Peptides against a protein of PDB entry 3ESW. Designs and how they scored, part 242

Target 1, 322 residues: chain A of PDB entry 3ESW
Amino acid sequence: NNIDFDSIAKMLLIKYKDFILSKFKKAAPVENIRFQNLVHTNQFAQGVLGQSQHLCTVYDNPSWHSIVLETLDLDLIYKNVDKEFAKDGHAEGENIYTDYLVKELLRYFKQDFFKWCNKPDCNHCGQNTSENMTPLGSQGPNGEESKFNCGTVEIYKCNRCGNITRFPRYNDPIKLLETRKGRCGEWCNLFTLILKSFGLDVRYVWNREDHVWCEYFSNFLNRWVHVDSCEQSFDQPYIYSINWNKKMSYCIAFGKDGVVDVSKRYILQNELPRDQIKEEDLKFLCQFITKRLRYSLNDDEIYQLACRDEQEQIELIRGKTQ

## One batch from the design tools (peptide; made by RFdiffusion4, then SolubleMPNN)

Design b2_p27_7_s4 (from b2_p27_7, 9 letters changed)
Fold by OpenDDE base, seed 4:
Structure b2_p27_7_s4 (fold): chain B 322 residues (1-322), chain A 27 residues (1-27)
Amino acid sequence: as target 1 above (322 residues)
Amino acid sequence: EKKEEEEIKMLKEEIKKAIEKAEEQKK
């Protein structure tokens, strides 16, 4: 009996596709009950849900993408990308070009475009006066600041002139194109939008221990790549745990197509207790939200994303960035 | 190593259970 291995392989592939697609069917009533109970009883779960409702969708704004592309020095960016791409002997049309683009965007953003703001400069004394600024605390936004999704305004007094300077913590990334300054939150927010504006697959990574960064899906590397705009870092997920010796408990990635616990990519040592939620419940939560985000996708899109998810899960378990 | 093998084993079991559930939903 000539075992038609090709026919068996095709049949297995069909069964596998059907299996994958079955995971993304409408949630069973029991899953909905579990989800509702989880988000109502667990504060961390509610926080992840709340973040997903914003971060998974906010950057998919074509009008914002246009404004970003009009604001950036695209001529400089592409000139630098082309220059570095050519130096390494790559041919035009290789998928690796996007990795060069992201690396240049990291450079451009940190060196040419955006500024780190520990303290604002004094509005009266001018540039490089942040050393003279004393924090007075935080307050709510004024009528103008409130137009730009500002939740908090840090207040500083100048020790030299006595004037008050406001540092609004804007969450509107378009406003950040004007202000050109912030901390990790503003950096990651605007940089996430920048990457999305180039048509890239991007996730916002939230770390419970007060840091945020991006992941970019490299078509060349065929995986999610760590991207930190603050650090000008590309594919260095170890920097927090190893280089900074940072203690961390949770890293959650938020993208248009899903929510993923990426803690295993970044928490390599000095793990803090993961006591905010049961591991099984967190896994369920991320899968449930991901399933909801994919409800409008076709079977081919669902299948491709599920293959990507499986590869990522294998990567996260093996600890090998392939 | 042993923890990774256990995690891979758990993933395989979850995949298996999910296949079984998908087959049950086709009936």
Scores: peptide ipSAE 0.008, ipTM 0.390, DockQ to the pose 0.045
Fold by OpenDDE base, seed 3:
Structure b2_p27_7_s4 (fold): chain B 322 residues (1-322), chain A 27 residues (1-27)
Amino acid sequence: as target 1 above (322 residues)
Amino acid sequence: EKKEEEEIKMLKEEIKKAIEKAEEQKK
């Protein structure tokens, strides 16, 4: 009685696939009610939903991708990528080339393209005058600033000339290609778009404690990789908890295919109370939004993404990037 | 509880590796 182990394995795989696909079927009425009640009664849940409605879709704009690629020095970027790739040889396969590309984009963005703006330079006195700037507060955008999805404008007075300089906090990433300056919000916003413009699988990570960064899905490493444009950091999720000794409560990743609580990747010590929502409700919320984002995908796409999700959850429980 | 989660996790990885090997043999 030769047990056909191959037949049993095939049958188990089919049953497993069907089980996974069953989780992504249309939400039951009870799940819809739970979701509606959660987002109406919990402010944190409402915030996560609101962010998902923007961050999960805004970067999937082919017109923006074209503008980005036309604006960047692609010749310099690819020259540097090819140079670094050639040093290590082709032995690791074609998939590693994308990791080199992301590392060069981090270098290029921080060193050659974008500028940190703690305080603006004086519009009258010119470059390197930010030391002379005193904050007066914030106000709403004017008519011109409002064209570029600006919610807040920081106002500064020059101690030297007395003139007022406006620092609009633009949320339009195309405007950021022109201004080429900002803080973590502007950096992460534009850099997320840049990575998406190269056809990469990218998530925007929101931290409740006033920081933001990216994750890139490396086909070479077969996992989500931490990417911080402000720090020129690749695969260093520990920098916040360990190097900065930052206290954090929530890190939520927003991508086209899902919303994921990635707190376990980044909160390694100095954990703040997670008191904004019940853990079960946050898990439900992220899964529910993820399910909605995948409604138009076919069974094979759903299955592949579900396998990635399971791998990530396994990684997050181990606390080790494999 | 934590030990059971680790055991379940190891089992899932073994199953995954078995699946990947079975897919490679189909090429």
Scores: peptide ipSAE 0.012, ipTM 0.370, DockQ to the pose 0.103; fails the geometry check
Fold by OpenDDE base, seed 5:
Structure b2_p27_7_s4 (fold): chain B 322 residues (1-322), chain A 27 residues (1-27)
Amino acid sequence: as target 1 above (322 residues)
Amino acid sequence: EKKEEEEIKMLKEEIKKAIEKAEEQKK
């Protein structure tokens, strides 16, 4: 009985592919009911859904990509990438070039392009006057600020001249190309768009404990890589839990192709209670949103993404991020 | 889903048995 192992293997691969594809077919009525009930009854689930509706799609704007590329010093960026690649990259293959690009974008963004704004400078006194600024609180945007997706404006009074300076918290990343200042939210928002503008696979990572960063899918490393623009950090997921001794409960990654609980990558110690949602419900929610995001993809795209998802899940379970 | 998982499980078991039997015949 010559068992054609090759034929059996091919048949198994076909059936496995079909099985994977079946998971991404239209949701069953019961899944839709479960989803609706979850987002109506659980505030955290509603928040994740709301974030996904924005973060998963907003950065896929070709007009924004063009504006970004026109605004950045591409000559400087590529010159630096080429310089670093020429030292070490040739031995590792061409796929590593993108890792050098992301590292240079981190450098360029932090050192040359964007500024951390704890307090704004006084509009009247000029540069380096932030030390004289006293917070008065926050208010809604004015008519001009409202044009740039501004939800909150921080108000400061200058102790020297008494004038009021407004620090609008813009969510429009194109406005951030002009203002070139902010905190972690503005940094991550614009940097996510920058990475997307280079055609990279990028996720926005939301941490419940008031931090945000990116993940980039490295073709060289064949995994999602931690990227924090504020820290100029590449592949250092441990910095929050270990270096900062930060306590965290949830890290959720939002990308065009899915929503993933990446908490296991970043929460290495000092875990806060995960009491906002049942683990099973969070898993279901992320999978359900991911399924919806993939509805327009073809079978091959779905299969490739599913293989990537499985690899990531194995990584997250094994704790082998490094 | 459960039916497909069961079919895949059965196929894996059949393949495993086939491999085991082929290895026994080489001894």
Scores: peptide ipSAE 0.006, ipTM 0.295, DockQ to the pose 0.231
Fold by OpenDDE base, seed 2:
Structure b2_p27_7_s4 (fold): chain B 322 residues (1-322), chain A 27 residues (1-27)
Amino acid sequence: as target 1 above (322 residues)
Amino acid sequence: EKKEEEEIKMLKEEIKKAIEKAEEQKK
C-alpha cells in the first residue's frame, strides 16, 4: 500500500489548522468565570489586564502615525539606512532593510531626537542647570498638564534661583514629540509609537522591576527582537540580567495581537521570586487576553499569528535565539 | 514542569556563558 504521504500531509495540515483555530473560538463560560475570578482576586492579574487594555491598542492610531512621520527627519533617517544597507544589505536580502531602519531609528532617537531627564533643568536658569535641582516630591497635574494624560508631576526647586520647576510625567506620546525628554517610561512610550508609525509589528515590554522596552518582529530574523531605545540596543536581551546584573521577576510583552510572558528571554540570572501569581494562572491570563485580542481576525490571520506564537514559545523554551 | 524548569535553567546558564565569552572576545 503506497502511503500517499502528500495526502496525509495535507490532511494533517488541515487538522492542525482546525485545531489552532479552535483555540481562538469564543471562551467557554468556565474560562470567563476563571478569568473574572482571577482579575478580581489577584492584583498582578488585574495590573496585567489594565496594561493590556491600554498598551495593546493605544499605538494603533493612524492619526498619531501621521504626526510622528511628519515630526521625524525622514530624509536623514532613510539616507542613513540606505547608506548602511548599501554596504552589506543586498547580500542578506531585502528583509534586512527593516532591521537597518530599526537600528537607525534607535540611533536617531537617542542621539538626535530625545533626551534623558534624571532631573529637569531649571526653567528660569536655562540649560545645563539640573545639578542645581532638588526634588520636593510629586503632585497631581495642573489643568494644562492634565490635557496630555499626565498622572504625576515631579516638583523640583532650583538651589540657585529658588524657583520651582515642574517635570510632568506625560503618558501622551504626541506630547512627548514636543517635550522630547523623559525617563525609561517616556522613552519606551514614544519609541513604541515611532516603530508602529513605520508599520512595524511592535510589543511594549513591561518589567515589574521598573524598566520598560520594546520588541520588534524582524521579518529577516523571523523572530521578536529586543529593542531598547534608552540603551540604543538591538537584539541584546541579556543586557539587563548580565550587563546590569539586574534582578527581575516578570517581563510581559503587550502587542495588538497578544500578551506574552517573555521573562525567559530577559531573566537569565538573578531571578526574583515569581510569587505574584501562579504560573498556570499567568499562562491562562496571557492566553485569555490574547484570545480576546484576536476575536475579530480572520482564520488566516489567526493561523499566521499562531505559527509565530509557536516559534516564539520554542525559542523561549530553548533559550536560543534562532 | 520541574524537568522543564531545570532544562530552562541549564539553557540560561549556557546562554550566559556564551554571552560572557562573546564579550571577552570583543575586548
Scores: peptide ipSAE 0.000, ipTM 0.264, DockQ to the pose 0.026

Design b2_p27_8_s2 (from b2_p27_8, 13 letters changed)
Fold by OpenDDE base, seed 1:
Structure b2_p27_8_s2 (fold): chain B 322 residues (1-322), chain A 27 residues (1-27)
Amino acid sequence: as target 1 above (322 residues)
Amino acid sequence: MSILEKKAEEKAKEIGKKIEEELKEKE
């Protein structure tokens, strides 16, 4: 009786798939207790949870996507993408076009659309007067500023005219489409929304040492790609540790489909003590939040995402972007 | 479940656990 090895192989693959899917079933009571205890007893865990409740869902807003697409110069963007795509002549298929789109969005955002603001210009003296501005401190928002999710307002006095200029730190990305200025927080916030508005898979990466950036999932490269709008950087995860010689402890990525510790991608040297949470507890926390984010997905979606997660984990361990 | 299905399930679980352990050892 010829053993049907193909049938056995198919059966093994089905059982393997079932095993993978079993990891994403509803959490056991013991896991729920562990989660609750962790977020109530560990401040870092509470912070990660709080960020996930905002960052994993806030950018999935179709109304915001429409406003973004109506605000950007799409004709210029696609003209430039088409031009660069045509130069490289790569018969590499339709998937590479999205990489060119992200690269153009980085260029467009930094060069044409948004401005870095160390100090604001004087509201009275006009453009290019930031050198005359002295910081007086920070205060809470006024009634108008509070409408746009503003927690802090930086106050500056002009050394030339003596007038006060307010620099509200808005967290509403739609307001940032109007103001078109900020620091790393405002840059990353709006740029994350911009990428999402093109239907891309995007994560917001939070670094504990006061920086933020994005990751984009490239279908061409079949991996998560580092994207920093402030630096106009594509696929350069080493810039912080190597180029800046930055010391870092944690990098956490927040997306609609999961929360992932991506520290190994970015912390290549000068690692600071990871003393805010036990490594096992952080891993558990990220996995638990990820499971919750995937509860509404079907088995095929869960399996595909689990395969992607596994590939990313292998990449992070090997220290090579595949 | 047939004997073959049980063995396949056991082997699939074993492979899954091994992969998880290998990922932990490399972290």
Scores: peptide ipSAE 0.018, ipTM 0.474, DockQ to the pose 0.079
Fold by OpenDDE base, seed 5:
Structure b2_p27_8_s2 (fold): chain B 322 residues (1-322), chain A 27 residues (1-27)
Amino acid sequence: as target 1 above (322 residues)
Amino acid sequence: MSILEKKAEEKAKEIGKKIEEELKEKE
């Protein structure tokens, strides 16, 4: 009896898919209890949950995407992308076009569109007067500033004219399309929305040690790619640990389809103590939130995402051995 | 389920568990 190995292989694949899908069914009562206890007893876990409730869904707004696309110089952007794509030839396939798009968006955003704001210009004296500004502290938003999800306002006094200038720290990315200035938080917030507006798969990466950036899923590279709008950086995850010699403990990525500890991608040296949560509890937390985010997806989508997650985990492990 | 389907399911589960364990050990 010739064993039909092809039929057995197909059957094994079907059963493997069913097994993977079974992991994304409703959480068992014991898992729900563990989750509830963890977020009520661990401050770091509560923080991750709170961030996930905002960052995983806020950028999936079609009305915001339309506003972004209407605001950007799309003719310039696509002209530059087409120019760079034509230079490298068509040999690498159609998927590389999206990598060129992300690289151009990084250039356009930093060079043509958005500005870094260490100190604001004086509202009275005009442009290029930030050197005359003295910080007085921070306060809560006024009635107008509160309309744009403003948590704090930095207050500055001009040494030349004596007037007060307010620098609201807006969290509304649509307001940032108007103001076109900020620090790492404003840069990453608006740039995440911009990438999402082009239909890209994007994650927001939070670092505990006061930095934030993006990841983009490249179909050409078939992996998550580091993207930092502040640095105009594409696929340079080493810049923080190596170039900046930054000490870090946690990097957590937040996307529509999951929450992932990506610390292994970015923390290459000078690791700070990971003492905020047990490693097993952090892994459980990220998996639990990810499972919840995928409840509405079909079986094929769940399986594809699970395969992608496994590939990412393998990549993160191999990166430590090189 | 046929005996073959049951064996295939058991083997698929075993492979899945091994992959998960290997990923945990390398962490």
Scores: peptide ipSAE 0.017, ipTM 0.451, DockQ to the pose 0.097; fails the geometry check
Fold by OpenDDE base, seed 3:
Structure b2_p27_8_s2 (fold): chain B 322 residues (1-322), chain A 27 residues (1-27)
Amino acid sequence: as target 1 above (322 residues)
Amino acid sequence: MSILEKKAEEKAKEIGKKIEEELKEKE
């Protein structure tokens, strides 16, 4: 009696798929109650939910993608990507080509397109005058600044001419295509949109300790890859904990398909107390939001994403043990 | 569902649970 092991394996895989899919069905009443209680009683949970409502969907705007692609020097970008791709002699690899694209976008963005702004230049004295600027504090946006989702405006006085210069902290990434300057927030915001505009799977990573960056899902590497536009960094998740010796407590990734605690990828040493929420509650929260984000997806999409999630979780576990 | 399908489902759930537990123990 030749046991058809292939048939048994196929049946097991089907049943496993069904089991996985069952986890993404409509939330049970008890889960909804737990979720509501958590977001109403825990400020950190409320913050994560609030961020998810914005960051998970805002970059999936086709009109913005078109504006980005029209604004960037695509000829230069693709010329450089093609050059680097050809140099490495890869005959096949649409997947590796995308890694080269992201690396070139990092180069282009930092070197050719966007500027770091610790302090603005004086509007009166001109370029390279930021050293003469003294912070006076922050104000609300004026009528013009408010059109571009400006939460705050930093005010500076020039020590040379005495004039006031405003540095609006714009959250509208389309406005950032014009201003082409900012700090980590503006850099990550616009760069996330840029990556999305090329049709890439991208997450926005929020760190509680005042930094933000991206993750890109590399089909070549078959994993989420650290991407920091400020540092022109690709696949260097260690730069914060090791190179900067930064102390961190939470890193949360926000994408169209889910919210994930990625702290284990980035917090390699100097871990701060994780006292803002119970670990079980954070895990539940991220899973619950992720489940909601996937409600409109078909079974195959849900299953593929679930498999990717499992692989990521295995990676995150192994990374702590190495 | 055949007895085999039920057993396969149970085993698939067991494997899934074990994977989840292994993921939790390693977290």
Scores: peptide ipSAE 0.021, ipTM 0.465, DockQ to the pose 0.097; fails the geometry check
Fold by OpenDDE base, seed 4:
Structure b2_p27_8_s2 (fold): chain B 322 residues (1-322), chain A 27 residues (1-27)
Amino acid sequence: as target 1 above (322 residues)
Amino acid sequence: MSILEKKAEEKAKEIGKKIEEELKEKE
């Protein structure tokens, strides 16, 4: 009896696919109850949910993508990408080209496009006057600032001219294309949109300890890649824990296709207590939100994403970036 | 083929080999 191992393998694969797909079916009533109870009783869970409702979808705006592409110096960007790509002897059409694009976007964004703002320049005295600015505190947005999803405005007084300068903390990334300045929040917000505008798979990573960055899915590397626009960093997840010696508790990635606890990628040492939620509840929460985000996807898309998820989970457990 | 498909195929091949070995041991 020639056991057709190929047939058995195919059958096993089918059953496995069916099993995976079954996990992404509509949540059972018990799961919904658990979810509702969790988000109502746990503040951290509520926060993750709230962030997911915004960050998982906000960047999937074709109108915004068009505005971004119209605003950036695409000729310069692609010229530099092509130059570096050719320099390394890669053939046209290789998946690695996108990695070069992201690296150039990091360079372009930090060096040519966006500015770090510890304190604003004085609106009256002009450029390079931030050293003369004294913080007076924060207040709510005015009527104009409120048009651009501004939650807080930092107020500064110029020590030289005495005038008040407002630094609105805009959450509208289109407004950030105009202002072209901010801190980690503004940097990550706009840069996430920029990457999305090039049709890339991008996640927004929130760190509880007041930092944010991106992840890009590299088709060449076949994994999620750390991307920090503030640091012009590509594939350096260790920079926070090792280089900065930063203490961290949670890193949560938010993307259109899921919410993932990526803490293990970034928290390599000096882990702070993870006391905001039970680990099993956080895992459940992220899976539940991810499941909801995938409800409209077809079986093939769900399966492909589940494959990526499994690979990522293996990576996160092994601690080895391949 | 997804890496999972490859792994599933590899695992299926491994299981297949194990079954073959077990069947040979029972002859």
Scores: peptide ipSAE 0.026, ipTM 0.484, DockQ to the pose 0.472; fails the geometry check

